# Ledger of designs, part 164: peptides against a protein of PDB entry 3B8E

Target 1, 230 residues: chain A of PDB entry 3B8E
Amino acid sequence: PFLIFIIANIPLPLGTVTILCIDLGTDMVPAISLAYEQAESDIMKRQPRNPKTDKLVNEQLISMAYGQIGMIQALGGFFTYFVILAENGFLPIHLLGLRVNWDDRWINDVEDSYGQQWTYEQRKIVEFTCHTPFFVTIVVVQWADLVICKTRRNSVFQQGMKNKILIFGLFEETALAAFLSYCPGMGVALRMYPLKPTWWFCAFPYSLLIFVYDEVRKLIIRRRPGGWVE

## One batch from the design tools (peptide; made by RFdiffusion4, then SolubleMPNN)

Design b2_p23_4_s4 (from b2_p23_4, 20 letters changed)
Fold by OpenDDE base, seed 4:
Structure b2_p23_4_s4 (fold): chain B 230 residues (1-230), chain A 23 residues (1-23)
Amino acid sequence: as target 1 above (230 residues)
Amino acid sequence: EEVLELLKELLEKLKKLLEEAAK
């Protein structure tokens, strides 16, 4: 997210405080919960990997898979960001290169895609209005990430949801997201303005996409053991 | 509203893909 902010020179889609809340608040408990996940039902049935041949290839494939998931997460957040800004009159194309003028407090006549002029204060309100939905989008996508990380090969339906700590992690990150989104004073303290409840659903397609992607990946692994998708 | 409809369509497509993958 921050890289795209720099490269595209768009208004800041996600504040530094919200990033810290994701990394330290929403990710930590779920990540710890994975340590308590039950072993895959077939783990003891797998032949030992050949350390010389399988390790490097498998690490690259795992890295690629997690990298792809991370890209889908970022796309989900940016999608929400662009939708909100578009609803406020700023089309995605118009946002390119706008950062410099957007962040200048002395410019009070920044035009949107429809020629409406926005004061600095108005622009910051809409920017901070984007921070909360972006954050929530990441949390919703993280639900899928956490669920898919339960297993390497088995479908989530095969492994089941037996880890109570993982379930707790899902509720914790959701509760934190709700707290940060709706608690009075968060707009002032964290620059996270309250969001409409409908924005929670904006991330669901991307969460589902991640889930489908991983299930398809796992299905391919099950059908072709030792393939380049493992 | 248009975005919501597009999202619904996407969700439906993804749901179908999931159902196909689950077979």
Scores: peptide ipSAE 0.000, ipTM 0.262, DockQ to the pose 0.033
Fold by OpenDDE base, seed 2:
Structure b2_p23_4_s4 (fold): chain B 230 residues (1-230), chain A 23 residues (1-23)
Amino acid sequence: as target 1 above (230 residues)
Amino acid sequence: EEVLELLKELLEKLKKLLEEAAK
């Protein structure tokens, strides 16, 4: 998100504090919860792997898969960002190169895509209104990411949801997201303004996409062990 | 409120550092 902000010169979609909240808050507890996940039911049925050849291939494939999931997460966040800005009159094409004028406190007549002029205060409210939904979108997508990461090969339905700590992690990250979204003072402290509850649903299609993507990937792995998707 | 203000200042400084590093 920050790289796109710099390269495209768009208004900042996700603040530094919200990035830290993702990295330290919403990612840590879920990651710890995965350490308590039960072994896959098929682990004893796996063929012996050649540690010289299969390790390198598998590490590359896993890295690519997680990279793809990360890209889908980023796309989900940016989708929410662009929807909010579009609802406020700023179409995606108009945002390109706008950052310089957007961040200038002395320019109080920045025009949107429809010719409406925005003061510095008004456009900063819109910017900070985007931070919270972007963050919440990442959290909702992380629900799917956490659930799919509990297994490498088995379907979530085959492995089940027996890990109570993983379930706790899902509730914890959701509670943290709610706290950061609705607690008084977060707009000042974290540049995260209160979120309309309806914006939580904006991420659901992307969460579902990740879930379906990983289930299809795992299905292919089960049908073709040692394939390029493993 | 004082803690929130301190946190805000720290975060703004961090943001500036990151913006400078990205140039």
Scores: peptide ipSAE 0.000, ipTM 0.206, DockQ to the pose 0.018
Fold by OpenDDE base, seed 5:
Structure b2_p23_4_s4 (fold): chain B 230 residues (1-230), chain A 23 residues (1-23)
Amino acid sequence: as target 1 above (230 residues)
Amino acid sequence: EEVLELLKELLEKLKKLLEEAAK
């Protein structure tokens, strides 16, 4: 998100505070919970790892986690961002290069895609209105991401949801997201303005996409061991 | 809302294609 902000010169889609809330708040407990996940049912049927040739974390896992899944997450966040700005009169094409004027407090006549003029204060309200839904979108997508990370090869349906710590983590991150989104004073303290409850559902298609994608990937791995998707 | 519905439809189509490819 931050790289796109710099390259495209668009208004800031995700604030620094919201990024910190994701990295330190919503992701920490879920990530720790994976350490307590039960071993896959077939783990003892696999060949032992060769410590000289086999890495615990390989390039394929990194590519899946930070390349493919990360891109889907980013697309979900940016979708929410562009929808909110479009609802406020700023179409995506109009946002390109707008940051310089957007962030200038002395320019109070920035025009939207329909010729409406926006003051600096009005623009910042809209910007901060994007931060919370973007954050919540990431949290909702992370539900699916966490669940798919329970296994490397087996389906989640084969593994099940028996890890109580992981379940607790899902509730914790959701509760924290709700707190940050709706607690009075968060707009002043964290620049996170309250969002409409409907925005929680905006990310559901992306969560489903991640889940389906990973289940299909794992199915291919089971049917074609040693494939490029492993 | 219309954009969301369109996105949902596209995702459902993608899901079906992926499921078919996985068979």
Scores: peptide ipSAE 0.000, ipTM 0.303, DockQ to the pose 0.027
Fold by OpenDDE base, seed 3:
Structure b2_p23_4_s4 (fold): chain B 230 residues (1-230), chain A 23 residues (1-23)
Amino acid sequence: as target 1 above (230 residues)
Amino acid sequence: EEVLELLKELLEKLKKLLEEAAK
């Protein structure tokens, strides 16, 4: 999100504080919970890893984690961001290069796509209105990401949801997201204005997409062992 | 609101596909 903010010179879609809340608040407990996941049912049927040739973290795993899944997560957040700004009169194409004028407190006549002038304060309200739903979108997508990370090959339906710490992590990140979205004073303290409850559902298709994508990938691995997707 | 409705429809379609795949 911050890289796109810099490269495209768009209004900030996700604040630094909200990024820290994701990295340290919502993702930490779920990530730790994966250390307590039960072994896959077929793990003992696999040959042991060769420590001299096989790396624990290979290029393929990095590509999946940061290149594919991370990109889908970002797309979900940006979709919500662009929808909110469009509803407020700023079409996506108009946002390109707008950051300089957007962040200038001395410019109080920034025009939207329809010629309406926006004061600095009005612009910041719209910007901060985007932060919360972007954050919530990431959390909702993280549900699917956490669940798919439980296994390398087996379906989640085969593995089951037996890790109580993982379940706790899902509730914790959801509770934190709700707290940050609806607690009074978050708009001033964290620049996160309250979220309409309906926006929680905006991320659900993306979560489902990630889940389906991973299940299909795992199905391919099971049917074609040693393939490029493994 | 229209976007959310479309997304809801998409979600429902995907859910049905998953249910069919689970049978």
Scores: peptide ipSAE 0.000, ipTM 0.291, DockQ to the pose 0.036

Design b2_p23_5_s1 (from b2_p23_5, 21 letters changed)
Fold by OpenDDE base, seed 4:
Order: structure tokens, then C-alpha cells, then sequence
Structure b2_p23_5_s1 (fold): chain B 230 residues (1-230), chain A 23 residues (1-23)
């Protein structure tokens, strides 16, 4: 997310505190939960044909899969950001290069896509209104990520939700997202203004996309063992 | 150690944010 903020010179989509809450709050418990995930029945039963090459290929494929999931996650967050700004009069094209004027405290007449002037204070309220739903979007997308990470080859429906720590991680992420979104003072303390409950659903298409993507990937791996997708 | 890592990370993120604002 931060790279796109720099490259596109758009208003800050996600605050530093929110990034810390993602990396430390939402990712830590899930990462621990995955470390305690039961070994996939198929991984333990199949010795690699070549322990050196097959391990390296598997590590590359895992890294690519996680990289792709991370890109979909970022796209989900940015989608939510652009939707909120568009609802407030700032179309995506108008946001390009706007950062300099957006962050300038002395400019109180920044125009939106419809010619409405926005004060610095009003702009910062809208910016901070984007931080919370961006964060929530990340959490909702992470639900799918955590669920799909349970298995390499088997469908989630075959492996099931046996890891209690993973379920706890999903609950913790959701509880943290709810706390940061609705607890009084979070707007001042974390620059995360209260979220309308409807924005939780904005991420669901992306969560579903990740889920479908991984299930299709796993289906291909199962149908073509030793393919370049494995 | 964790607190130190978190503090360093927070500092780095602030520095990056400040650099981003200057660009």
C-alpha cells in the first residue's frame, strides 16, 4: 500500500499505526497459528522425488502464491479506499498527484471531482475515514488467506478447520478490527474513524476471489501432479 | 526484545511517512 501512495502521489490510504496493527496485531497470531497447523496428510506421505530440486521449486511456488495473495489483498484495500473517496466526491483519476495539495495545511480550497472545495480539516477527516475500512478490508481478506493456507494441495473442505489456534486467530483479527473501528477515541489516538458496518462487506468479493483462486490452484495441482503450478 | 523491535519498526514507519510527505 505505501508504495502506491509514493508512486501515485495519492492521499495516504493507510496510516502507519494501522500498518503496525496489521503487521503485529492481525498477522502475528495467524502466523503462529499456521506454525501449529497440522501437517497436510499429503505432504507428509509424499517424499520429494528429488529433495533438493523439489524443495526449491516448492519454496518458489509458495513464495509466488503468497506474493499473489498479498497483491490481491492490497488491491482489495485500495478498492475500498477509492470507493470511499469517490463517495466523498474524489474520483480515482482526480486523486493522482493530489497528495501535495491534500497534505498542505495552508490550502483550504482543494477541489474535488465536482468542483466542491475542501478545507484541510475536512480532507483529513475523509483520509482518516479511509484508514479504518482499509484495515477492515485487509482483515476480511486475511480470513480467506488463513483458511487457504491450511493446505498446500487439499481443498479446505477436505482438510477441515481442525486447528483451534487458527480459529482463535480469525477471532482475534475480527475482534481487533471491531475494537479499532468502534472504540471511542480511536479516531484521535490511531487516526481511525468509526466505520459504517456496511463497509465490512466491501472486502468480501476480494476474500472470495482469494478463496476461489487458491481452490482452483489446488484443484490444478491435484489434477496435474508435478505441474508447474504445484 | 519485541518492544525494541516494535519501537524500531514504528520509527522506521514514521520516517518513511515523513519522506513520503516530502516527495
Amino acid sequence: as target 1 above (230 residues)
Amino acid sequence: LLEEILEKLEKLLKEIEELGKKL
Scores: peptide ipSAE 0.015, ipTM 0.355, DockQ to the pose 0.024; fails the geometry check
Fold by OpenDDE base, seed 5:
Structure b2_p23_5_s1 (fold): chain B 230 residues (1-230), chain A 23 residues (1-23)
Amino acid sequence: as target 1 above (230 residues)
Amino acid sequence: LLEEILEKLEKLLKEIEELGKKL
């Protein structure tokens, strides 16, 4: 998120406070929940691995998978961001290079894609209105991420959802997201303005995409053991 | 089933929003 903000010079899509809420709030309980996940049923069926070669390969592949999932999460957030700004008159092409004028307090006549002028205060309201849906998008995508992280090889349908702590984590992160999004004063305290309930659903295609991606990945691993995807 | 779940979730989110405004 922040790298694209710098490179494209677009208005800030996700605030620092929202990032901290993700890293410290929404991700912590879910991460702990994975420590209590039952061992994958196929672990005992794995042949003895060479501890020097197979550990390094497995760590690299796990890192790549998480990297790819993280990219899909970022795409989901940016999609939500661009949709909100487009609904407010700022088309994605118009946002390129706009940051300098957007962040200038003394410029009160920044034009949108339709020639409407926006004051500094109006622009900041729109910017902060993007932060909350971006955050919520990440949380909704994390639902899929948590579910897929239960297993390395087995389908979630094979492993099941018996981990009550994981289920609790999903509810906790969702409740926190709802609290931060709708609690009075969050706009002032956290620069998180309330979002329309419909924005929660904008992330669902990306959540589904992650789920399908990982199930396909796991299917390939099961069918081609020792492949570069494992 | 998915549509029903989505409708229930939307309703729940609206209720949370309304509760948040009352708080």
Scores: peptide ipSAE 0.000, ipTM 0.246, DockQ to the pose 0.228
Fold by OpenDDE base, seed 3:
Structure b2_p23_5_s1 (fold): chain B 230 residues (1-230), chain A 23 residues (1-23)
Amino acid sequence: as target 1 above (230 residues)
Amino acid sequence: LLEEILEKLEKLLKEIEELGKKL
């Protein structure tokens, strides 16, 4: 998120405080919960791996998979960001290079795509209105990511949801997201304005896409044991 | 401010964990 803000010079899609809430608040408990996940039912049926060759390949594949999932998460957040700004008169093309004027407190006549002038305060309200739904979008996509990460080969439907700590982590991140989105004073304290409940559903297609992608990947691994995807 | 926010978040996480243990 922050890299695209720098490269494209767009208004800040996700605040620094919000990033910290993701990294420390929503990701920590889920990450710990994965350490307590039960072994896959078929793990003991696998032949011993070559510790020199197979470890490096697996680390690269895991890193690539997490990198791809992280990119899909970012795309979901940016989609929500661009939709909100477009609804407020700022088309995506108009946002390119706008940061310099957007962040200048002395410029009170920044025009939108329709020629409407926006004061600094109005622009900051719109910016902060994007932070909350971007955050919530990440949380909703993380539900799928956490659930898919609990297994390497088995479907979630085969492995089941036996890890109570993982289930707790999903509730925790959701409760934190709801708290940050709706608690009075978060707009002033965290620069996160209240979210319309409908925006929670904007991330669901991306969450579903990640889930389906991983289930298909795991299905391919099961059908082609010893393939490059293990 | 960041440290205070982190401490508050950690406290909230602990409270939620305790609530989760009661459920």
Scores: peptide ipSAE 0.007, ipTM 0.268, DockQ to the pose 0.034
Fold by OpenDDE base, seed 1:
Structure b2_p23_5_s1 (fold): chain B 230 residues (1-230), chain A 23 residues (1-23)
Amino acid sequence: as target 1 above (230 residues)
Amino acid sequence: LLEEILEKLEKLLKEIEELGKKL
């Protein structure tokens, strides 16, 4: 998110608070849950044929998989961001290079895509209005990510949801997202303005995409053990 | 931008610290 913010010079899609809530709030319990996840039966039973090459291949493939999942997560967040800004009159193409004027507190006549002038305060409200949906989008996408990360090779349908800590993590993330989105004062305290309930559903296609992607990946790995997709 | 990020980070760290002191 931050890289696109710098490169495209767009208004800030994800606030620092939101990033911290993701990294410390939503990811902590899930990360712990994964550490306590029962070792996948296939990982423990399969002796590495070549510990050096299989480890390096595995590290590269884990890195690629996490990189791809992270890209889909970012795309989901940016989609939500662009939709919200478009609903407020800022089309995606108009956001390119707008940052300098957007963040300038002395410019109170920044025009949207329809020629409406926006004060600095109004722009910051709409920017902060994007932070909460972006966060919620990440949480909803993380549901899929947590579920898929539970297994490396086996389908989620095969391993099931037996890890109570993982289930607790999903509830914690959801509860935190609901708290940050709807608790009075969060707009002032965290600059996370209340989210319309409809925005929770904007991430679902991306969550489903990640889930399908990983199930397809795992299916390929199961059918072609030792392939480049591992 | 970096200054704004740093300022936001510092503010957040202070808020977290204050919250931590209240807990």
Scores: peptide ipSAE 0.005, ipTM 0.263, DockQ to the pose 0.023

Design b2_p23_5_s2 (from b2_p23_5, 20 letters changed)
Fold by OpenDDE base, seed 3:
Structure b2_p23_5_s2 (fold): chain B 230 residues (1-230), chain A 23 residues (1-23)
Amino acid sequence: as target 1 above (230 residues)
Amino acid sequence: LEEEIEELLKKLEELIEKLEKEL
């Protein structure tokens, strides 16, 4: 999120404190849960044939998988961001390069895509209105990510939800998202304004996409054991 | 203060990544 903010010079889609809540609050418990996940019985039974090459291939595959999932998460968050700004009169094309004027407190006549002038305070309200839905979108997408990362080869339907720590992680992420979205004072303290309940559903298509993608990937791995997709 | 917070955040991210690699 922050990289695209810098590269595209768009208004900040996700605040630094919100990023912290994702990285420390939502990702830590799930990451720990995956470490305690019982390795699939098939992974532990085969000694690496070549520890140097097989480790490098696995690290590359893990890095690519996390990179792809992270891109889908970011796309989901940015979709929500652009929808909210478009509903408030700022079309995506108009946001490109707007950051400098957007963040200038002394400019109170920034025009939207329809010629409406926005004060600094009004612009910041709209920006902070985007932070919470962006965060919630990431959390909802992470539900699918955590569930798919539980297994390398087996379908979620085959392996089931046996890890109690993973279930706790999903609950913690959801509770944190609800707290940050609805607790009074979060708009002032964290620059996260209250979320309309309807925005929780905006991320579900992306969660489903990740789930379907991984199930297809795992299906390919099961049909072609020892392929480069493992 | 914002720069210090960002630096602290970066260190925390690096620590989390290290923890994730050790796990």
Scores: peptide ipSAE 0.000, ipTM 0.247, DockQ to the pose 0.019
Fold by OpenDDE base, seed 1:
Structure b2_p23_5_s2 (fold): chain B 230 residues (1-230), chain A 23 residues (1-23)
Amino acid sequence: as target 1 above (230 residues)
Amino acid sequence: LEEEIEELLKKLEELIEKLEKEL
């Protein structure tokens, strides 16, 4: 998110507070929950053919998979961001290079894609209105991430939702997202303005995409044990 | 107090944005 913000010079899609809420709020409990997840029997029984090389390869493959998931997650967030800004009159193309004028408090006549002028305050409101949905999008996508992280090889349908700690983590993450999105004063305190309930669903396609991606990955691994996808 | 906090947050955001531009 931040890199695209810098490179594209778009209005800030995800605020620092929102990032902190992700990193410290939503991710911690789920991460802890995963630490208590029962080890997959296949992982525990798998002996590397070459302990020196296969460990490194496996670590790289895992890192790559997480990188891919992270990219899908970011795309989900940006999708939500662009949809919200488009609904407020700012088409994605118009946002390119707009940051300088957007962030200038002395410019109170920034035009949207339809020629409507926006004051600095109005622009910041819409910007901060994007932060919450972006955050929520991340949370919803993380549901899939957490669920898929339960297993490396087995389908989620095979492993099931057995870890109560994981379920608690998902609940906590969702509750935090709901709190930040709907609690009065969060706009002032955290620059997270209230979220329309409909925005929760914007992430679902991406959550599903991650889920499908991982299930396909795992299916390939199961069909071809020791393949490059493992 | 709310207004003051909002102003402080705004200043902080501006500072962060400046730092981000410099990095």
Scores: peptide ipSAE 0.013, ipTM 0.287, DockQ to the pose 0.020
Fold by OpenDDE base, seed 5:
Formats: C-alpha cells, structure tokens, sequence
Structure b2_p23_5_s2 (fold): chain B 230 residues (1-230), chain A 23 residues (1-23)
C-alpha cells in the first residue's frame, strides 16, 4: 500500500494508526491461530521422509500463498479507496500526482474531476473517510484468508469450521473493526471517520475471489501431488 | 470511562501530532 502511495503520488489511502491496528490487532490472533493449527498439523504429519527439503518447500509455498493473498487484500483496499474518492468527485486518473497539492495546507482550491474546489479541511475529511473503509475491507478479506489458511490441501467444506480459535479470531477482528469504525471520538483520535454499513459489503467480492483462488489452488494440489505448487 | 477514554484519545492525538512533527 505505501509503495503505491509513493509511486502514484495519490492521497494516503491508509493511515499509520490503521496499519498498526491491522498488524497488531487484527493479524495477531489469526497468526497465533494459524501457528497452533500448523503445530497440530505438523504433529499429525508423520515424519517427513526428507525433513530438510520438505520443510523448505512448505515454507516457500506458505510464503508465496500469503504473498498472493496479501496482494488481493491490497487490491481490495485500493478498490474501496478509489470507489470512495470517485463518489466524492475524484476519479482515479485525477488522483495520480495529486498528493503534493492534496497535502498542501495552503492550497484550498484543489479541483476534483468535475471542477469542484476542495479546501484542505474538506480534502482531509475525505482522506480520513477512506481509512476506515480500507481497514474494514482488509478485515473482511482476512475472514476469507483465515478460513482458507485453516486447510492446506482439503477444501473448507471438508474440514469445516470446527476450530474455536479461528472463530474467536474472526470475532475479535470484526469487533475491533466495528469499534474503530463506530466508536465516538475515533475520527478525531485515529483519523478514522465512521463507516457507512454498506462499505462492509464492498469487500465481499474480494473475499470470494480469495476463497475461489484458494479452492482452485487446493484442487490443483490434490490433482497434481508433488508438482511445483507443493 | 468515556471521559477517560476521550482524554486518553486526546493525549494519543497529541503524541501522534508530536511524532508527525518530529518524523
């Protein structure tokens, strides 16, 4: 996210506080849940025939899968960001290179795509209005990520939602997202303005995309045991 | 509790603003 912000010179899509809430708040319980499930799965895995090669391959596959999921999460967040700014009159093409003028406190006449002038204060309100939906988009996409990461080879439909730690993680993430989105004062303190409930649904296509992607990946792994994807 | 949270939030804002000025 931060790299695209620098390269494209767009207004900041996600605040530092929001990033910290993702990294420390939302990702921690899921990561612990996954670590426990991996430990349980590794205990259930009979000794790998070649522990050195099989560990390295498995770590690379996990890293690649998380990297791909992280890219889909980022795309979902940026989609939400661009939709919000477009609804406020800033089309994606117009946002390119706008950061310098956007962040300038002395420029109070930044034009949108329709020629409407925006004061610095108005622009910052719109920017901060993007932070909360971006965060919520990440959380909703993480629901799918957690569900898919529970199984390495089996479909979610085969293993089911029996892990209480996973359910707790999903609840914690959702509760944190709701707290940050709707608690009074969060707009001032965290620069996270209240979210319209409709924005929770904006992430669902991306959650579905992650789910479909992982089910297809798992299907390929099941059909080609020992291929480049194992 | 709400007032304490608001005060803590205000202090956090001041700290963030200070950090942003120092960063």
Amino acid sequence: as target 1 above (230 residues)
Amino acid sequence: LEEEIEELLKKLEELIEKLEKEL
Scores: peptide ipSAE 0.000, ipTM 0.277, DockQ to the pose 0.028
Fold by OpenDDE base, seed 2:
Structure b2_p23_5_s2 (fold): chain B 230 residues (1-230), chain A 23 residues (1-23)
Amino acid sequence: as target 1 above (230 residues)
Amino acid sequence: LEEEIEELLKKLEELIEKLEKEL
């Protein structure tokens, strides 16, 4: 998110503190949940394969999968960001290069895509209004990630939701998202203004996309063992 | 309301500057 902010010179989609809350707060429980499931899966998969080559391939696969999922998460967050800004009159094309004027306190006449002038205060309210739904989008997408990462090769439907740690992770992330979104003072502390419940649903298409992507990936791995997707 | 928003924004900026210094 921050790299795109710098490169595109768009208004900040997610505050630094909020990014830290994602990286340190929301990602820890998923990572722990995945580490436990990997350990269980590795115990079950201990057929006598050559441990060096199979570990390297598996680590590369996991790294690529996490990289791809992270990209989809970022896309989901940015989609929510652009939707909110578009609803407030700022089309995505108009946001390109706007950051310089957007962040300037002395410019109180920044025009939107429809010629409406926005004060610095109004712009910052809109910016901070984007932080919460961006965060919530990441959390909802992480629900899909947790569910899909439960199985390396099998469909979620085959292995079921038996992992208590996964269920706990889902509840913890949801509780954290609700806390950060609705707790008084989070707007001041984290630049996260209260979120309308409707915005929780904005992430669902991306959660579904990740789910479908992973099921397709797993299907390809099952049908073409030793392919480039492995 | 605008004055209250400006005051809140100033407080927010001060908090951010403090956080940036602690990081």
Scores: peptide ipSAE 0.000, ipTM 0.243, DockQ to the pose 0.021

